# Peptides against a protein of PDB entry 3QIS: the designs that were tried, part 56

Target 1, 334 residues: chain A of PDB entry 3QIS
Amino acid sequence: PSLELSRREFVFENVKFRQLQKEKFQISNNGQVPCHFSFIPKLNDSQYCKPWLRAEPFEGYLEPNETVDISLDVYVSKDSVTILNSGEDKIEDILVLHLDRGKDYFLTISGNYLPSCFGTSLEALCRMKRPIREVPVTKLIDLEEDSFLEKEKSLLQMVPLDEGASERPLQVPKEIWLLVDHLFKYACHQEDLFQTPGMQEELQQIIDCLDTSIPETIPGSNHSVAEALLIFLEALPEPVICYELYQRCLDSAYDPRICRQVISQLPRCHRNVFRYLMAFLRELLKFSEYNSVNANMIATLFTSLLLRPPPNLMARQTPSDRQRAIQFLLGFLL

## One batch from the design tools (peptide; made by RFdiffusion4, then SolubleMPNN)

Design b1_p11_6_s3 (from b1_p11_6, 4 letters changed)
Fold by OpenDDE base, seed 5:
Structure b1_p11_6_s3 (fold): chain B 334 residues (1-334), chain A 11 residues (1-11)
Amino acid sequence: as target 1 above (334 residues)
Amino acid sequence: SFAELLEEYRE
């Protein structure tokens, strides 16, 4: 069996968070026998491609002189955004198109990724006074490493940050400040806030706006701005309530005094973001007659975003653990 | 107020 491929090299320029890109190529059976093709893993890989890449179809049969179109889809989700922002991973892969009882055909995938404030740590964002697209990639790596070291120091030592560091970090990320300021000014009376989905085009405009500028006003509907806040919180590599405190939040869920003590042990930026969000959500609940928002709905929605189980416990979350997590947040909303 | 809190976090 033999195949002819219309193209073997693919370049995906300016790959962004949540923006789908597609490239197509054709494979043709130029032999005299039917053939089966499949994309196969390389010797050390569990998957035929990286998590941000997909082939469609990934396998099939071709009759003699038959041609099929294959789509290569590049999509950076919350699961790949952090490692691409840090430069730990890149828009580079090699696909192996295997022909049964035939040859292997290699496809080269390359391109560039544009960093996002989505999927960046709260600690790194508090050190970024400018939009992330204005920050050199080398400086992003240094900011993430320094942020990790300061998070660990802040958990181990209640020592005040020494006054002598030349650039004080922001109290909260400017991106969270902008989203919450907009929602507070314009969305408190919005019917079905956090219940109606945003528009995908408006969400992309909001993400691009926050990555490239410090806007006076965020573009899009109140529903799109509200969903952008949810996407931001979901994409955080470390949730607003750090994984190290997850079990203590569940254990304290029915004691409001212990709940406040647990929150006081968060890193400074995480603690500030938590208090800021809880203050905003309590303000939003005063307008429940207009926005149809209630404490149980908000607690249920934000619990999955703010109080995530550690990756090793995700598969083991019980209905009781979920109810305790909701009860923990309710103690800050009421 | 929440408005005062917004200004405390404004740099």
Scores: peptide ipSAE 0.225, ipTM 0.896, DockQ to the pose 0.758
Fold by OpenDDE base, seed 2:
Parts: structure tokens; C-alpha cells; sequence
Structure b1_p11_6_s3 (fold): chain B 334 residues (1-334), chain A 11 residues (1-11)
């Protein structure tokens, strides 16, 4: 069996979080026998491609002189955004198109990723006074390393970094401030806020806006801005309530005093973001007659975002654990 | 007010 490929080199320029890119190529059976093609893992890989890449179709049959179009889809989800932001992963891969009883055809995937404030740590974002796209990649790495060290020091109650030499971190990420400020100003009376989905095009515009600028106004509908806040919280590598405190939040869920004590033990940026969000959500609940938002809905929605189970416990989350997590947040909304 | 809190968290 033999294939002809219209292209073997693919370049994905300016790959962004949640922005689908597609490159298409044709494969043709230039042989005299039917052939089966499939994308196969390389020797040490479990998957035929990296998590941000997909081939469609990834397998098929071709009769002699038959041609099929294959789409190579690049999509950076919440699962890949953090490792791409840090430069731990890159828009580079090699696909192996295997022909049954034939040869392998190698496809080279290359490109560049544009960092996002989505999927960046709260600690790093609190150190970023400018949009992430203005920050050199080398400085992003340093900011993540410094952020990790500060988180660890904060958790260990080690001496605060001498306030004198480094620029003071922001109290909250500017991106969170911008989203919440917009929602407070324009969305408190929005019917079905956090219940109606945003528009995908508007979400992309909001992400690009936050990555590249400090706008006076966020573009898009209130629903899109509200969903962008949810996406931001979901994409955080470490949730607003750090994994280390997850179990303590559940254990304290019915004691408002202990709940507040647990929150006081968060790293400064996480604690500030939590308090800021809870204050906003309590304000939003005053407008429940207009926005149809209630404490149970908000607690249920934000629990999965703010109080995520650690990856090792995710598969073991009970309905009781979920109810405790909701109850924990309710104690800050009521 | 929440508006005052927004300004407290402002840059």
C-alpha cells in the first residue's frame, strides 16, 4: 500500500487559549490495493498526539485512487493552557500516520503559543501589573517560580518577604478586578446572570482583551463577561481555595467560625480573591429580584470552581462531600 | 459598600 500526502508540515501560528485552529490536508491512495490508515503513538507515547492536538478522521480506509481530507485541529483547553503558558509544553508535535502493511508517514506540527492570563496562577497574576502579552516569556517563568516560593512561604507562615525591594503584588489579579467591576456596574440587574451562556466569539474577545490590554470596559454581553469569570476560575492551575485546604473546608462546612479561620490560612492572593468574589456575590444576591440569582444557585455553581477536590480525591467525591462544599460557600453568601 | 471595596482592590 502507498499514500500520497498533499502536505506534511503544519504551522499553527499564534495559538491562543480556547481558539480552535484547523489545518487540512489530503491523503490519496496512489497504490493498487485498498489501505487502512491510522495515527499511531510514537514508541514511548500513550497517545498519537499531544492533548491540544487532534486529527479527524484519525483512522480510515481508502480504496485505490480514493482521497480523504484530514483535519488537524489545535485547541488549547483548560487541561493544556497552564503547561503552554509556562513553556513546559510547546506547539510542537510529530504525528505518525501509519499505513497497515505499509510505511509510516511523519507529519511535523509546529507553531507558537501566545500566553494567557487564563490558566496562569493567582500568585503570578498578582505580580503582573501589565497584560500577560506584554510580559516576556522569561519573566513569566521567573514569576511562576517566585509565586510558588511565596505560596509555600505563606502556607508555612514564614516571614513575609521584606516589603521594601520588590514591587508590591496586587491585592487581586487585575483580570479578576476587571471582570468583577464590569459585572458589578452593568450586570447586577441582568436577568438570568450566570444561568445564560455567553457567546463563543464574545468569550474569545474577552480573553484576548484581558490578555492584551487593561480595558475601561470589557467587550461583550453581561452573560459573556459572567461566563468569562467562570472560565477564568475553572482554568486556574490552583483553585481559589488551594487543594491543601479542601478537606478542612468540608470538615468546617457547618461551623462559620472555623470556615473563616480556614480561609484566613489561604495564601494572600487566594484569600483576597476569595473575599473579593464572596463580597461581589453577596452584592449580586441583593438584586435577586432582577437577576434571578439565589444563594443556592451561586453556591452550587461556584463550588466546583472555587473548591475543587484535589486530583487524587476527584474520583472519590461523594454527594455528601459536594453538599459540604456547597454549605461551606453558603456560609459566605448568606 | 461593595463599590468602596472595588476601589480598595483597585491598582
Amino acid sequence: as target 1 above (334 residues)
Amino acid sequence: SFAELLEEYRE
Scores: peptide ipSAE 0.223, ipTM 0.896, DockQ to the pose 0.811
Fold by OpenDDE base, seed 1:
Structure b1_p11_6_s3 (fold): chain B 334 residues (1-334), chain A 11 residues (1-11)
Amino acid sequence: as target 1 above (334 residues)
Amino acid sequence: SFAELLEEYRE
């Protein structure tokens, strides 16, 4: 069996978080026999492609002289955004199109990723006074490494922050500040806030706006700005409540005093973001007659974002653990 | 107020 491919090289320029890109090519059975094609893993890979890439269809049959269009879809989700922001991964892959009893055909995927404040750590963002697209990629790596070291030092209670030579980090990421400031100013009276989905186009505009500028006003509807805050919190590599404190939050869920003590042990940026968000959400709850927002809804929604189980415990989360996590947040909303 | 808190976190 043999195939003819219309294209073998694919370039995905300016790949962005949550922005789907598609490239298509045709395969044709130029042989005399039916053939089965499939994308197969390379040696030592578990998957035929990286998590941000998909082929559709990824397998199929072709009769002699039959043709099929294959779509290569590039989509950076929350699961790939962090590793692409750091440059640990890149928009590069090789796909192996296998033909049963035939040859392997190699497809080269290349391109560039544009970094996002979404999927960047709170520590790095607190050090980032300019939009992420203005920051050289080399400095992003340094900021992440330095932020990791500062997080570790803060957890170890070792060295006082040398107040001296480095620019003071922001109390909270400017992106969170901008989102919350907008919601506070314009969305407190918005009916069904955090319950109505935003528009996908507006979400992309908000992301691009936060990645490229420090706007006076965030574009889009209040629902889109609210959803952008949720997406931001979901995309954090480390949740606002660090994984190390997850179990302690559950254990303290019914003791408000212990809950506050647990939060006091968060790294400075995480603690500030948590307090800031809780203050905002308590303010939003005062407008419940207008926005239909209640403490149980907010606690349920934000628990999955702020108090995520560590990856090793995700599969073991019980309904009881979820209820404790909700109860933990309720103690800060009431 | 929350408005005062917003300004406290404004840099």
Scores: peptide ipSAE 0.238, ipTM 0.900, DockQ to the pose 0.810
Fold by OpenDDE base, seed 3:
Structure b1_p11_6_s3 (fold): chain B 334 residues (1-334), chain A 11 residues (1-11)
Amino acid sequence: as target 1 above (334 residues)
Amino acid sequence: SFAELLEEYRE
């Protein structure tokens, strides 16, 4: 069996978080026998492609002289955004199109990723006074390394930060500040806030706006700005409540005094963001007559974002653990 | 107030 491929080199320029890109090519059976094709893993890989890439179809059957279109879909989700932001991964891959009882055909995937404030650590964002797209990639790496070291120092209660040598970090990321300031100013009376989905086009505009500028006003509807805040919190490499404190939050869920003590042990940036968000949500609850927002709805929604189970425990989360996590947040909303 | 808190976190 043999195949003819219309293209073997694919370039995905300016790949962005949550923006789907597609490149298409044709494969044709130029042989005299039917053939089965499939994308196969390389020798050391578990998957035929990186997590941000997909082929559709990834396998199929071709009669002699038959042609099929294959779509190569590039999509950076929350699961790939952090490693692409840090430069640990890149928009580069090699696909192996295998022909049963035939030869392998290699496809080269290349391109560039545009960093996002979505999927960047709270610690790194607190050190970024400018939009992330203005920060050199080399400095992004340094900021993530420094942010990790600062987090570890804060957890170990080690020597007071030498406040003298580095620019004072933000108390909260400017991106969170901008989203919450907008929602506070314009969305407190918005009917069905956090219950109505945003528009996908508006969400992309908001993400691009926060990545490239410090806007006076965030573009899009209040629903899109509200959903952008949820997406931001979901995309954090570490949740606002650090994984190390997850179990202690569950254990303390019915003691408001212990809950406050647990939060006091968060790294500075995480603690500030948590307190800031809880203050905003308590303010939003005062307008429940207008926005239809209640404490149980908000606690349920934000629990999955702020108080995520560690990856090793995610598959074991019981309904009781979820209820304890909700109860933990309720103690800050009431 | 929350407005005061917004300004406390503003740069």
Scores: peptide ipSAE 0.231, ipTM 0.900, DockQ to the pose 0.760

Design b1_p11_6_s4 (from b1_p11_6, 5 letters changed)
Fold by OpenDDE base, seed 1:
Structure b1_p11_6_s4 (fold): chain B 334 residues (1-334), chain A 11 residues (1-11)
Amino acid sequence: as target 1 above (334 residues)
Amino acid sequence: SFAELLQQYRE
């Protein structure tokens, strides 16, 4: 069996978080026999492609002289955004199109990723006074490494922050500040806030706006700005409540005093973001007659974002653990 | 107020 491919090299320019890109090519059975094609893993890979890439269809049959269009879809989700922001991964892959009893055909995927404040750590963002697209990639790596070291030092209570030579980090990321400031100013009376989905185009505009500028006003509807805050919190590599404190939050869920003590042990940026968000949400709850927002809804929604189980415990989360996590947040909303 | 808190977190 043999195939003819219309294209073997694919370039995905300016790949962005949550922006789907598609490239298509045709395969043709130029042989005399039916053939089965499939994308197969390379040696030592578990998957035929990286998590941000998909082929559709990824397998199929072709009769002699039959043709099929294959779509290569590039989509950076929350699961790939952090590793692409750091440059640990890149928009590069090799796909192996296998033909049963035939040859392997190699497809080269290349391109560039544009970093996002979405999927960047709170620590790095607190050090980032300019939009992420203005920051050289080399400095992003340094900011992440330095932020990790500062997180560790803060957890160990070792060295006082040398107040000296380095620019003071922001109390909260400017992106969170902008989102919450907008919602506070314009969305407190918005009916069904956090219950109505935003528009996908507006979400992309908000992401691009936060990645490229420090706007006076965030574009889009209040629903889109609200959803952008949820997406931001979901995309954080480390949740606002660090994984190390997850179990302690559950254990303290019914003791508001212990809950506050647990939060006091968060890294400075995480603690500030948590307090800032809780203050905003408590303010939003005063407008419940207008926005239809209640403490149980907010606690349920934000629990999955702020108090995520560590990856090793995700599969073991019980309904009881979820209820404790909700109860933990309720103690800060009431 | 929350507005005062917003200003406190503004650098």
Scores: peptide ipSAE 0.168, ipTM 0.869, DockQ to the pose 0.813
Fold by OpenDDE base, seed 2:
Structure b1_p11_6_s4 (fold): chain B 334 residues (1-334), chain A 11 residues (1-11)
Amino acid sequence: as target 1 above (334 residues)
Amino acid sequence: SFAELLQQYRE
């Protein structure tokens, strides 16, 4: 069996979080026998491609002189955004198109990723006074390393931030501030807020806006801005309530005093973001007659975002654990 | 006010 490929080199320029890119190529059976093709893992890989890449179709049959179009789809989800932001992973891969009883055809995937404030740590974002796209990649690495060290120091109640020489971190990420300020100003009376989906095009515009600028106004509908806040919280590598405190939040869920004590033990940036969000959500609940938002809906929605189970416990989450997590947040909304 | 709180978190 033999294939002819219209292209073997693919370049994905300016790959962004949640922005689908597609490159297409044709494969043709230039042999005299039917052939089966498939994308196969390399020797040490479990998958035929990296998590941000997909081939469609990834397998098929071709009769002699038959041609099929294959789409290579690049999509950076919440699962790949953090490792791409840090430069731990890159827009580079090699695909092996295997022909049954034939040869392998190698496809080279290359490109560049543009960092996003989505999927970046709260600690790093609190150190970013400018949009992430203005920050050199080398400085992003340093900011993540410094942020990790400051998180660990804060958790250990070690040395207070030496107030002196380094620029003081922001109290909250500017991106969270911008989203919440917009929602407070324009969305308190929005019917079905956090219940109606945003528009995908508007979500992309909001992400690009937050990555590249400090706008006076966020573009898009109130629904898109509200969903962008949810996406931001979901994409955080470490949730607003750090994994280390997850179990303590559940254990304290029915004691409002202990709940407040647990939150006081969060790293400064996480604690500030939590308090800021809870204050916003309590304000939003005053407008429940207009926005149809209630405490149970908000607690249920934000629990999965703010109080995520650690990866090792995710498969073991009971309905009781979920109810405790909701109850924990309700104690800050009511 | 919440507006005052928003300002406090901006600074």
Scores: peptide ipSAE 0.154, ipTM 0.864, DockQ to the pose 0.858
Fold by OpenDDE base, seed 3:
Structure b1_p11_6_s4 (fold): chain B 334 residues (1-334), chain A 11 residues (1-11)
Amino acid sequence: as target 1 above (334 residues)
Amino acid sequence: SFAELLQQYRE
């Protein structure tokens, strides 16, 4: 069997969080026999491609002189955004198109990723006074390393941060501040807030706006700005309530005093963001007559975002654990 | 107020 490929090199320029890019190529059976093709893992890989890449179709059958179009789809989800932001991963891959009883064909994937404030740690964002796209990639790496060290120091109750040498971190990320300030000013009376989905085009504009600027006004509808806040919280590498406190939140869910003590043990940035969001949501609940928002809906929605189970426990989360997690947040909304 | 809190978290 033999294949002819119309292209073997693919470049994905300016890859962004949640923005689908597609490159297409043709494969043709230029042999005299039918052939089966498939994308196969390299020797040390479990998958035929990186998590942000997909081939469609990834396998198929070709008669002699038959041609098929293959789409290479690049999509950075919440699952890939953090490793791309840190530069731990890059828009580079090699695909192996295997022909059954034939030879392998190698495809080169390359490109560049544009960093996002989505999928960046709260600690790093608190150190970023400028939009993330203005920060040199080398400095992004340093900010993530410093942020990790600061988190660890805060958890260990070690020596007071030497307040003297580094610019004081923001109390909350500017991106969260901008989203919540917009929602507070313009969306408190918005009917079905957090219940109506945003527009995908507006969500992309909001993400691009927060990554590239400090806007006076966030573009898009109140629904799109509200959904952008949810996407931001979902994309955090560590949830607003750190994974190490997850079980303690569940155990304390029916004691509001213990719940407040658990929150006081969060790293400074996480604790500030939590308190800020809870204060906003309590304010939003005062307008329930206009926005149709109630405490149970908000607690249910935000629990999955703010109080995520650790990855090792995610598959074991019981309905009782979910209800305890909701009850934990309700104690801050009521 | 929440507005005062917003201001506190901006600085």
Scores: peptide ipSAE 0.167, ipTM 0.868, DockQ to the pose 0.865
Fold by OpenDDE base, seed 4:
Structure b1_p11_6_s4 (fold): chain B 334 residues (1-334), chain A 11 residues (1-11)
Amino acid sequence: as target 1 above (334 residues)
Amino acid sequence: SFAELLQQYRE
């Protein structure tokens, strides 16, 4: 069996978080026998492609002289955004298109990724006084490495960093400040806030706006701005409540005093973001007559974002653990 | 006020 491929090299320029890109090519059976094709893993890989790449179809049959279009879809989700932001991964892959009882065809995937404030650590973002797209990639790498080391130091030493006034980290990331400030100013009376989905085009505009500028006003509907806040929190590599405190939050869930003590042990930026969000959400609850927001809904929604189980426990989260996590947040909303 | 808190987290 043999195939002809219309293209073997694919370049995905300016790949962004949550922005789908597609490249298409044709495969044709130029042989005299039916062919089964499939994308196969390389020798050391579990998957035929990286998590941000997909082939559609990834397998199929071709009769003699049959042609099929294959779509190569590049989509950076929350699951791949962090490793692309840090430069640990890149928009580069090699796909192996295998023919049953035939030869392999290699496809080269290349391109560039544009960093996002979505999927960047709270620690790094607190050091970014400018939009992430204005920060040199080399400096982003340094900021993530430094942020990891400072998180560890801050957990060990409650020493106020007597850092010079010019180098002081922001109390909260400017991006989350902008989102919450917008919602506070314009969305407190928004019916079904956090219950109605945003528009995908508006979400992309909000992400691009936060990545490239410090806007006076965030574009899009209140629903899109609210969903952008949820996406931001979901995409954090380390959740607002750090993974190391997860179990202690569950264990303390019914004692509001212990809950406050657990939160006091968060790194400064995480603690500030948590308190800032809880203050906003308590303010939003005063407008429940207008926005249809209640404490149980908000606690349920934000629990999955703020108090995520560590990756090793994600598959083992019990309904009891979820209820404790919700109860933990309720103690800050009521 | 919450507005004062918002300002405090910006500075």
Scores: peptide ipSAE 0.158, ipTM 0.865, DockQ to the pose 0.834

